# Peptides against a protein of PDB entry 4GMN, part 289

Target 1, 375 residues: chain A of PDB entry 4GMN
Amino acid sequence: RYANITLLALVTLASIGTDFQETLVKGNQGSRESPISAADEEWNGFDDADGDAMDVDQKSSSGEDQEEDYEEIDVKEDDEDDDDDSITSEMQADMERVVGADGTDDGDLEDLPTLRELIQTAVPQLIRLSNLPIDSDESLTIQSHALSALNNISWTISCLEFANGENANIHNAWYPTAKKIWRKTILPILEADSADLKLATQVTSLAWAVARVLHGETPTDGNPHRKFISLYHSSKQQAGGNSNSIEEPEDPFQGLGVKCIGVVGSLAHDPAPIEVNREVGVFLVTLLRQSNNVPPAEIVEALNQLFDIYGDEELACDKEVFWKDGFLKHLEEFLPKMRTLTKGIDKRTQPELRTRADEALLNLGRFVQYKKKHA

## One batch from the design tools (peptide; made by RFdiffusion4, then SolubleMPNN)

Design b2_p28_1_s1 (from b2_p28_1, 11 letters changed)
Fold by OpenDDE base, seed 5:
Structure b2_p28_1_s1 (fold): chain B 375 residues (1-375), chain A 28 residues (1-28)
Amino acid sequence: as target 1 above (375 residues)
Amino acid sequence: STSLSTEERVELIRRSVKSLEEFLEELE
């Protein structure tokens, strides 16, 4: 009886965590369109100060205009009821409070009662449930649902902007809780060395959400980056054996490989130890060198992580890792491979993957040129 | 989905947390 109530409570918390994302993301992105994942942000690290417009010599190769008769498929606009998920006036007010909270009260969530209750009351209990001894299928189910709820809450918070002191009240309230999730939920599960790929995927998704806020401040105890790199390699070895049992997620960006790359990339940001940064950077560059055997979505994520980690020339990792270990050469050698890879993605069957690959290719070209000018 | 008010969300969180606490107390 209690188990069913507990499962319902966990599902309810997971749902509220997701529904809260739409409200917070629409508020913070009020100037930017649809929730493009933070990985789709154009790398704007180029001060366009030198207006040398690269004349894209559009060599108009006069390819013959085959007028392919686009048969106007009269797509009946079925008036799918736009469930105008009309942001309630209360949700809009909560969004405006999130964006407008220039409030000097470090960690005050008075104006964000939903988020306050999630962080202060729900998350502590979810951490306890994620640490239960696994002695039954019921305990495993409870752990899985607790991880799902923690994941949704953590992802929601990780979609907020924290740069330039934005959302500082939320950041300050979340930071100690994120560290607690890492130490009490993520690390113990990673140390248990379970062969359960479902559990590994759940904990890796949660780890990515937490690491997207903590970055290089994520606790380095027990070298978690090496555990996620090991998990990446182990997941590839298992997928090669039993073709039928790993439901590859329909979304290529929801794969365990992408999640592992996202975690280790986030862990490698400043102020991460230079050796952690180096081991991650070498891992990511090695994926590009082995790109013929790597899914396109993992290449896109690995590129975005490399841009974010090494985009700032003032950071110690630029001199001590990027330049010292010769990463620019590997990125430049990868450009023609990335062009081939991107062109090989069918726009009709995989439109999102193609768009994100086109963006990552553009950013790779820009990044290589930037680093060559600053050499 | 019916958009929950902030008050309804807070109350659902509190009820859910209470159910988790009661379950954890039974395991101790």
Scores: peptide ipSAE 0.560, ipTM 0.936, DockQ to the pose 0.712
Fold by OpenDDE base, seed 3:
Structure b2_p28_1_s1 (fold): chain B 375 residues (1-375), chain A 28 residues (1-28)
Amino acid sequence: as target 1 above (375 residues)
Amino acid sequence: STSLSTEERVELIRRSVKSLEEFLEELE
């Protein structure tokens, strides 16, 4: 009886976490034109104003205009009433407070009651449930739902901008809780060395959401980056042996490999220890060198992580890792392979993967040019 | 689905958390 009530409560918290994300994203879309897919930030390399426009002489190959007479199918725009899912005046006020908070450094969430209640009351209980002894299928189900709820809450918060002191009140309230999730939920599950790929995928998704906020300030105790790199390699070995169709997630970006790359990439940001940064950077560059055997979505994620980690030349990792370990050469050698890989993705069957690969290819070209000018 | 108000969301969180606390207290 209690288990069913507990599961319903966990599903409810996971649902609220998702619904809260949609409201935060809609509020931020009023200021940023592009949907915050975490990958769509085109790496705007430093605007060196002396943009000599390289005239790419597109030789117009005169392919013959076969006038295929596409009959205008007069699709009657049935004016289906846009049920303007009117963000309630309260939700709009909560979103305006999230976006507009040039707020006090104190981590005060007085004006964000939903987020406050999630962080202060729900997350502590979800952490307790994720730490229960697993002695039954029921306890495993409870842990899975607790991880799902923690994942949704953590992802919602990780979609907020925290750069330049934006959302500082939310960041300051979340930061100690994120570290608690890492130490009390993520690390114990990673240390248990479970062969359960489902549990590994759930904890890795949660770890990515947490690490997207903590970055290089994520606790390095026990070298968690090595555990995620090991998990990446182990997942590739298991997928090759047992043709038990773990249905590859329909979304190529929801794969365990992508999630492992996202976690370790996030962990390698400044102020991460240089040795952590180096081990992650070498891992990511090695994926590019082995790209013939790596899913395209993992290559896209590995590129984005490399741009984010090594985009700033003032960081210690630029001199001590990027230049010292010769990463530019590997990126330059990968550029023609990336062009071939991206062109091989069918726009009709995998439109999102193609778009994100086209962007990552563009950014790779810009990044290589930038690093060559600053050599 | 009618989007839950902020007040309804807070109340659902509180009820859910209470159910989790009651479950945890029975395991101790």
Scores: peptide ipSAE 0.560, ipTM 0.936, DockQ to the pose 0.699
Fold by OpenDDE base, seed 4:
Structure b2_p28_1_s1 (fold): chain B 375 residues (1-375), chain A 28 residues (1-28)
Amino acid sequence: as target 1 above (375 residues)
Amino acid sequence: STSLSTEERVELIRRSVKSLEEFLEELE
């Protein structure tokens, strides 16, 4: 009886966490259409105003003019004013409060009662439930639902911008809680060394959401980056052997491999220990070198992580890892492979993957040029 | 689904949390 009520409560919290994500994402996105891709910031390298427009000499290879008669599909703009009034005035007001909250440094969430209640009351109980002894299928189910609720809440918060002191109130309220999730939920599950790939995927998703906020300030105790790297490799070995259809997630970016890359990339940011950064950087660069056997989505994520980690030349990791370990050469050698990989993605069947790959290819070109100029 | 008001969401969180607390107290 109580377990059913507990499961209903967990599902309710997970649902509210998701619904709140849509609200926060739409609020921060007031100018840009594409919702969930926090990676759609074109790495505008530092605005070195020297607009040497590379004349991409489009050598028009004169491929034969097959005049395929583009039938003018008269797309009748049926102005169905589907007033998708789905954004209630209250959701819009909560969004405006998130964007307009001049960051009072105190971590005060007075203006965000839903988020406050989630962080202050729900998350502590979800952490307790995620730490229950696993002795039954019921306890496994409770843990899975608790992880799902923590994941949804953590992802919601991780979609906010915290750079330059933005959302500082939310950041300051979340930061200690995120560290608590890491230490009390993520690390214990990773240390239990469960062969359950479902649980591993759930905890890795949660770890990514948490690490996207904590970055290099994520607790390095027990070398969690090595556990996620090991999990990455173990997941590839299992997928190759048993034809147990781990249903490859329909979304290539929801794969365990992508999630592992996202976690370790986030963990490697400054002020992470240089050795942690090196081990992650070598892992990511090694994926690029082995790209023939790596899913395109994992390559896209690995590139984005490399740009984020090594984009700042003032950081110790630039000199001590990027330049010292010769990463530029590997990135430059990968450019032609990335062009081939990106062109091989069908725009009709995988439009998102193609867009993200086109962006990552563009950013790789810019990044290599930037690093060559600063060598 | 009718979008829950902020007040309804907060109340649902509180009720859910209370249910989780009651469950955890019974396990101790």
Scores: peptide ipSAE 0.561, ipTM 0.936, DockQ to the pose 0.697
Fold by OpenDDE base, seed 1:
Structure b2_p28_1_s1 (fold): chain B 375 residues (1-375), chain A 28 residues (1-28)
Amino acid sequence: as target 1 above (375 residues)
Amino acid sequence: STSLSTEERVELIRRSVKSLEEFLEELE
């Protein structure tokens, strides 16, 4: 009797976690026109400014030799070095207020009562249920439903923009909870090394949602990136042997391989340890080199992760990993393969995969050109 | 599907959480 009520409660929380996404997206759309679809993460690292198409109009006009003796008008440029370094004390005070408010600004979620109740009341209980001893099919079912509810809540939050201090109240409320989910739910399940591909898929989906917010600030204890890389390889070995069609999800982006790539890509962002970044970067570049045996959706995800990780040249990972390990050459060599791969996707049967592959191909061309200019 | 009001969602969360707490207390 209690188990059925518990399962109904878990299904209800999982449903609310999904239905809440539409409410958050509509709330954020009040300021910016473009729906942040998880697909429209255009790599914004290209300032479109230098679109000066040098129209080299070849007008060969052979105009004559006139040696006009241009007198050197010695225009004394008075170097008035008006170093108006007016970094106004107000901008410093606002930066210091953002850093110096050790106020427990438990992000004020007054305007978001549904999110507040999910984070503060539901998630703690879902974490407890995900950690129950698995001694029965009932306890396994409860864990699976608790993971589904955590996944839906975490995914909904991970679809918000947090760059440049956007949604800072939600970020601040979620961040400690996301770390708690990672340490108390994700890591223990990954350490148990279960052969259950369903459980592995659920925990990897949750890990991706959590890591999309925490990025390189995700706890690196126990090298979880290596576990997800190992899980990726293990999942490919199992799929090759037993034609037990675990029905490849109808959505190619919902596959365990894509989820593993998404997790490890997110974990490799700054300020991740350089060795974590390197191991992930080498894994992603190796997928591109082996692209003949890699599903197109995994290639698209691996490219997007590479753009996001190595888009900023000021980051230590650009010099110490991207340039040092010669990633540009591998990306350039992959361009013709990506063009062939993308053209091979049927627009009629797989329209989303084709669109995302066309975008990833465009971004790859731009990224290679950018990195060549900054070499 | 009638979109649940914010109040209805919050109440469903609270009821669900209470059911989870009661279940966890029975296991301890």
Scores: peptide ipSAE 0.562, ipTM 0.935, DockQ to the pose 0.710

Design b2_p28_1_s2 (from b2_p28_1, 11 letters changed)
Fold by OpenDDE base, seed 3:
Structure b2_p28_1_s2 (fold): chain B 375 residues (1-375), chain A 28 residues (1-28)
Amino acid sequence: as target 1 above (375 residues)
Amino acid sequence: SLSLSTEERVELIRKSVESLEEFLEELE
C-alpha cells in the first residue's frame, strides 16, 4: 500500500522538477538572452580585437626574490565520512549546515521557494530512496523513480547559466547537494557494476546533469570517468549482439553513448586532474578517429566537449594534454570527415541532428584555425 | 496542464516528501 503512495510522490516530484524549468527560464530571461542550449553556444574564438600595442616599458626593477616560505597548511581533509546511517534528520541538517556555513548571501533561495523546497527537502529523501537495498522488483521500481526525479531536478538546474557569477545563489545552494548526489547516489550505483542498461542509462543521465554543474570539481574518487568510458564501450558491444534493442531513443541525443560522452567531457574540465583530462581527451579524439562506426550525435557531443575542454589556452590542459598529445592534428584530419558526415544527414528527416552537426562543423573549423594561430 | 502556482508546487513537494519520509520510517 505504501509503495503506491511512494511511487505517486516520486512521479509528482519528477513532474515538478521538469515543470519548474519553464519558471526558472522565464525568471532568468529577465536579464540575458535565450537559454542557449549547451549545444547552441557557437564557440566564438577570441576575436582578434586590434588591441593597440601599448608600449609597456619593461622597467627592469630587480625586485628581490623573497622566498616566502608558504607553510603548507596541511589541511587535513578530515574526510570524516560520517557514514552515520541515520540518513533522515542528519542529511537534512547537513544540507542546511552546508548552506548556512558560508555566511555570504550565496545560498539564499528566499525568492525561489519551489527550488529551495526541492533542494532542501525532496533531494535528501530521493537520495535515500536511490540507496535502498534492491531485494525486490518493488525496490527496483522505487529506485528507478527516485533516479528519475533526481534527474529531472538536476537537469533543470544544469540548464541555468552559472558562468561569470550568474545565478550564484542557485549555484551555491546546489553545489553541495550535487556533490552529495554524486557521492551517495551515482558512485554506489556505478560501483555495483550492474549489467542493467536501463539503470546504467538513468544513472548516466543523472551523472551528466550533475557533472554539467560541478565540471572538474566533481569528486574523482574511484575514477568515475573510466567507469563511464567502460560503460560506453560495453553499451556498443551489447547493441551489436543481442537483438533486444532497447529501442534506441527517437532522439539521437538521448542515447547512452551521448550521455557517457557528456559525463566524461564535463568531468575533464579544469580543475580536473591532468590524468583525468588526458584519459577523457584521448577517448574523445579516438571517437573522431573511429568516426565511421560512431553515431553522428556522439560525434557532435564529442566535438562540443573537446571545444569546451580545450578552448582556453591559459588552462594547464592546453599545454600538458592538447599540444603535448598532438590533438590538433587529429582535429584537422577529422575536419573533411565531419564535412562529409554533416552533408550526409538529411535535413528533412533529422533537422535537429543536422543543425547541431552544421554548428559543430563550423566550430571545428574555427577551433582548428584558432589553435593553428596559437601554435 | 493547469500551470500550478508556486504555492501549489511547494505544497505538493511537501506532501510528496512527507509520503517519502513515512515510507522510509516504515522500512526501519
Scores: peptide ipSAE 0.541, ipTM 0.928, DockQ to the pose 0.728
Fold by OpenDDE base, seed 5:
Structure b2_p28_1_s2 (fold): chain B 375 residues (1-375), chain A 28 residues (1-28)
Amino acid sequence: as target 1 above (375 residues)
Amino acid sequence: SLSLSTEERVELIRKSVESLEEFLEELE
């Protein structure tokens, strides 16, 4: 009886965490569409100051590409009026308070009662439940639901902008809690070395959400980046053998491989230890070198992480890792492969993957040119 | 989606947390 109430409570908290994400994301979607499109931030490291318009010599290769007669499949727009316009005026007001809160008040969440209650009351209990002794299928179910609720809450918060002191009140309230999730939930599960790929996927998703806020300030105790790199490699070895119907998520960006890349990329940001940065950077560059055997979504994520990590030339990792370990050469050698990879993605069947690959290709070209000018 | 007010969401979080606390106390 209590277990059913507990599961209902966990599902309820997970739902509220998601609804709050849709709220916060739709509030930010007035600027940028998907929570994954926060990684589609135009790499702003191009100080556009020197308006040397590279004349893209449109070499009009007059390839007589055949007019494939795209039969207008009259896709009846079934106007399923998914009137999921159910952003209540109060949800919208909570969003406007989150986005518009000039972070003058150090960690005060008075204006954000839902978020306050989630962080202060729910998360501590979810951490306790995620760390229960696993002695039954019931305890495994409770752990899974607690991880789902923590994931939804953590992802929601990770979609907020914290740059330039934005949302500082939320950041200040979340930061100690995020570190607690990392130390009390994520690390213990990673240390248990469970062969459960579902649990590994859940904890990796949570780890990415947490690391997207903490970045290089994520606790490096026990070298968690190596555990996620090992998990990446182990997941690839398992997928190649048995047709274990771990339904590869229909969304290529929800795969465990992408999540592992996202975690380790986030962990490698300044002020991460330079050797952590190096090990991650070498891992990411090695994926590009082995791109023939790497899913396109993982290549896109690995590129975005490389741009974010090494975009700032003032950081110690630029000199001590990027230049010292010769990453520019590997990125330049990857450009023609990325063009081929991107062109190989069908725009009709995988429109999102194609768009993100086109953007990553564009950014790779820009990044290589930037680094060549600043060499 | 259930159009919950902020007050209803906060109350639903509290009730959910109370249920989790009761469950944790029974395990100790």
Scores: peptide ipSAE 0.540, ipTM 0.928, DockQ to the pose 0.717
Fold by OpenDDE base, seed 4:
Structure b2_p28_1_s2 (fold): chain B 375 residues (1-375), chain A 28 residues (1-28)
Amino acid sequence: as target 1 above (375 residues)
Amino acid sequence: SLSLSTEERVELIRKSVESLEEFLEELE
């Protein structure tokens, strides 16, 4: 009886966490359509204002003009009343509060009562529930739902921009809680060495959401990056042996491999210990070298993580890892492989994967050029 | 999903948390 009430409460919190994500994402995205765009900030490079337009001499290879008669498909504008899922005036007001919060640096969430209640009251209980002894299928179910609720809340917050002091009030309120989730939920589950890939996927998703905010300030105790690298390799070995279709997630970016890359990439940012950065950087570069056996989505994520980690030349990791370990050579050697990989993705069947691969390819070209100028 | 007001969301969070606290207290 109590377990059913607990499950209902957990499902309710997970639902509110998701609904709140849509609200926050739409608020921060104001002018740009795609909800995934917080990861899709084109690495614009540093605007080196020296726009030497490389005249890419488009050698017009005269491919024969097959005039395929584009039949004017008279797209009848069926006025399907798109029930414009009208952001309620209240959702819009909550969005405007998040975007417009010239918030005091004090971690005050007075203007964000839903988020405040989630962080201050719900998350502490969800952490307790995620730490229950697993003595039954019921306790496992409770843990799974608690992890789902923590995941939704953590992902919601991880979709906010915190660079340059943006959302500082939310960041300051979340930061200690994120560290608590890491230490009290994520680490204990990772240390329990469960063969449960479902649980591993849930905790890795949560770990990514938390690490996307904490970055290199994520607690390095017990070398969690090595646990996620090990989990990455273990997941590949299990998928190859048992034809138990772990239903490949319909979304290539929801795979455990991508999540592992996202976690370790996030953990490797400054001020992470240089050895943690090195081990992660070597792992990511090794994926690129082995790209023939790596899913395209994992390559895209590994590239994005490499750009984020090594984009700043003033960081110690640039000199001590990127240049010292010769990463530029590996990225340059990967560029033609990335072009082939990206062109091999069918735009019709995997439009998102193709778009993100095209962007990652563009950014790889820019990144290699940038690093060559600063060598 | 029902478009919950911010007040309704906060109240649902509170009620959910109360239910979780009651469950945790019964396990102790």
Scores: peptide ipSAE 0.542, ipTM 0.928, DockQ to the pose 0.726
Fold by OpenDDE base, seed 2:
Structure b2_p28_1_s2 (fold): chain B 375 residues (1-375), chain A 28 residues (1-28)
Amino acid sequence: as target 1 above (375 residues)
Amino acid sequence: SLSLSTEERVELIRKSVESLEEFLEELE
C-alpha cells in the first residue's frame, strides 16, 4: 500500500519539477529577445573593442551549381492548431516575479513558493529515498523514481541563468541543496560501482544537472570526474559486446556518453583543481583525436565543453592546461575533421544534430582564431 | 492537463512530501 502511494508521490513531484521548468524558462526567456538555448550560446569570443573590421573578402567562388528543379511537393501543412497554451495570468505573474525580483542577494524564495517547497521539503525526502538500502525490486523502483524527481527539479533549476548575479536568490537557495544531492545521492551511487546502466544513466543525468550549477565548485571528494570518465569508457565497451539493444535514445544528446561528457566538462570549470581540469581537458581532446570512433553528438558536447572551460584567458587553466598541454594544435588539426563530420550528418534524418554540429563547427573556427590571436 | 495554480502545486507538493515522510517513518 505505502509503495504505491510513495510511487505516486514521486511521479507527482517529478511531474511538478518538469512543469515548473516551463514556467521558469519562459519567465527567463521573456527578458532575452532570442530563445538561445544555453547549450546553443554562440561563442562570440571576448569582444575586443578594437573595431578593425577585417573585410573578410568572401571570394565568391562562382560554382555554377546546377539549379536542379526540385519539384515543389505541395506538402499540405496540416494546420494542426498548436493550442498555443496561452501563458496563464498566473504563469505571467510568476514570470514577472522571476524577472522583476531585484537582486536581493538573500536566498529568499518567498516569491517562489513552488520552488521553495520543492527545495526545502521535497528534495530532502527524495535524497533520503535515493539512499535506501536496495534489497528488493520495490526499493530499486523507489530509488529510480526518486532519482527521476531529483533529476527533473535539478534540470529545471540548471536551465536558469546564474551568470552576472542573475537569479542569485534561486542560486543561493539551491547551492547547498545541490551539494547535498551530490554528496548524499550521486557519490554513493557512483561508488557502489553498479553494472546497472539504467541507474548509471539516471545518476549521470542528475550529476550533469547538478554540475551545470555547481561547476568547478562541485565537491571533488573521491575524484568523481575519473568515475564519470571510467563510466564513459565502460559504457562504450558494453555497447560493443552484447547487442542487447539498450535502445539508443532517439535523441543522440540523451546518450550516456554525452551525459558523461557534460558532467566532466562542468566539473572542470574554474575554480576546479588544475589537475581535475587537466584530466578532463585531456579526455575531451582525446575524444576529438579519436573522433572516427566517437558519436557526433559526443563530439559536439566535447567541443562545447572545451569552449566553455577554456574560453577565458584570465583563468589559471588557460596557461597551465590549454597552452601548456598544446590543446590549440589539437583543435586546429580537428577543424577539417569537424567539417567532414558535420557534412556527413543528414539534415533530413538528424536536423537537430546537424544544426548543433554546424554551430559547434562555427564556434570551433572562431575559438581557434581567437586563441591564435592571444598566443 | 489543467494548469495547476501555484497554490494547488504547493499543496500537491506538501501532500506528496507527507506521503514520502510517512513511508520513511515506517521503514525506520
Scores: peptide ipSAE 0.542, ipTM 0.929, DockQ to the pose 0.709

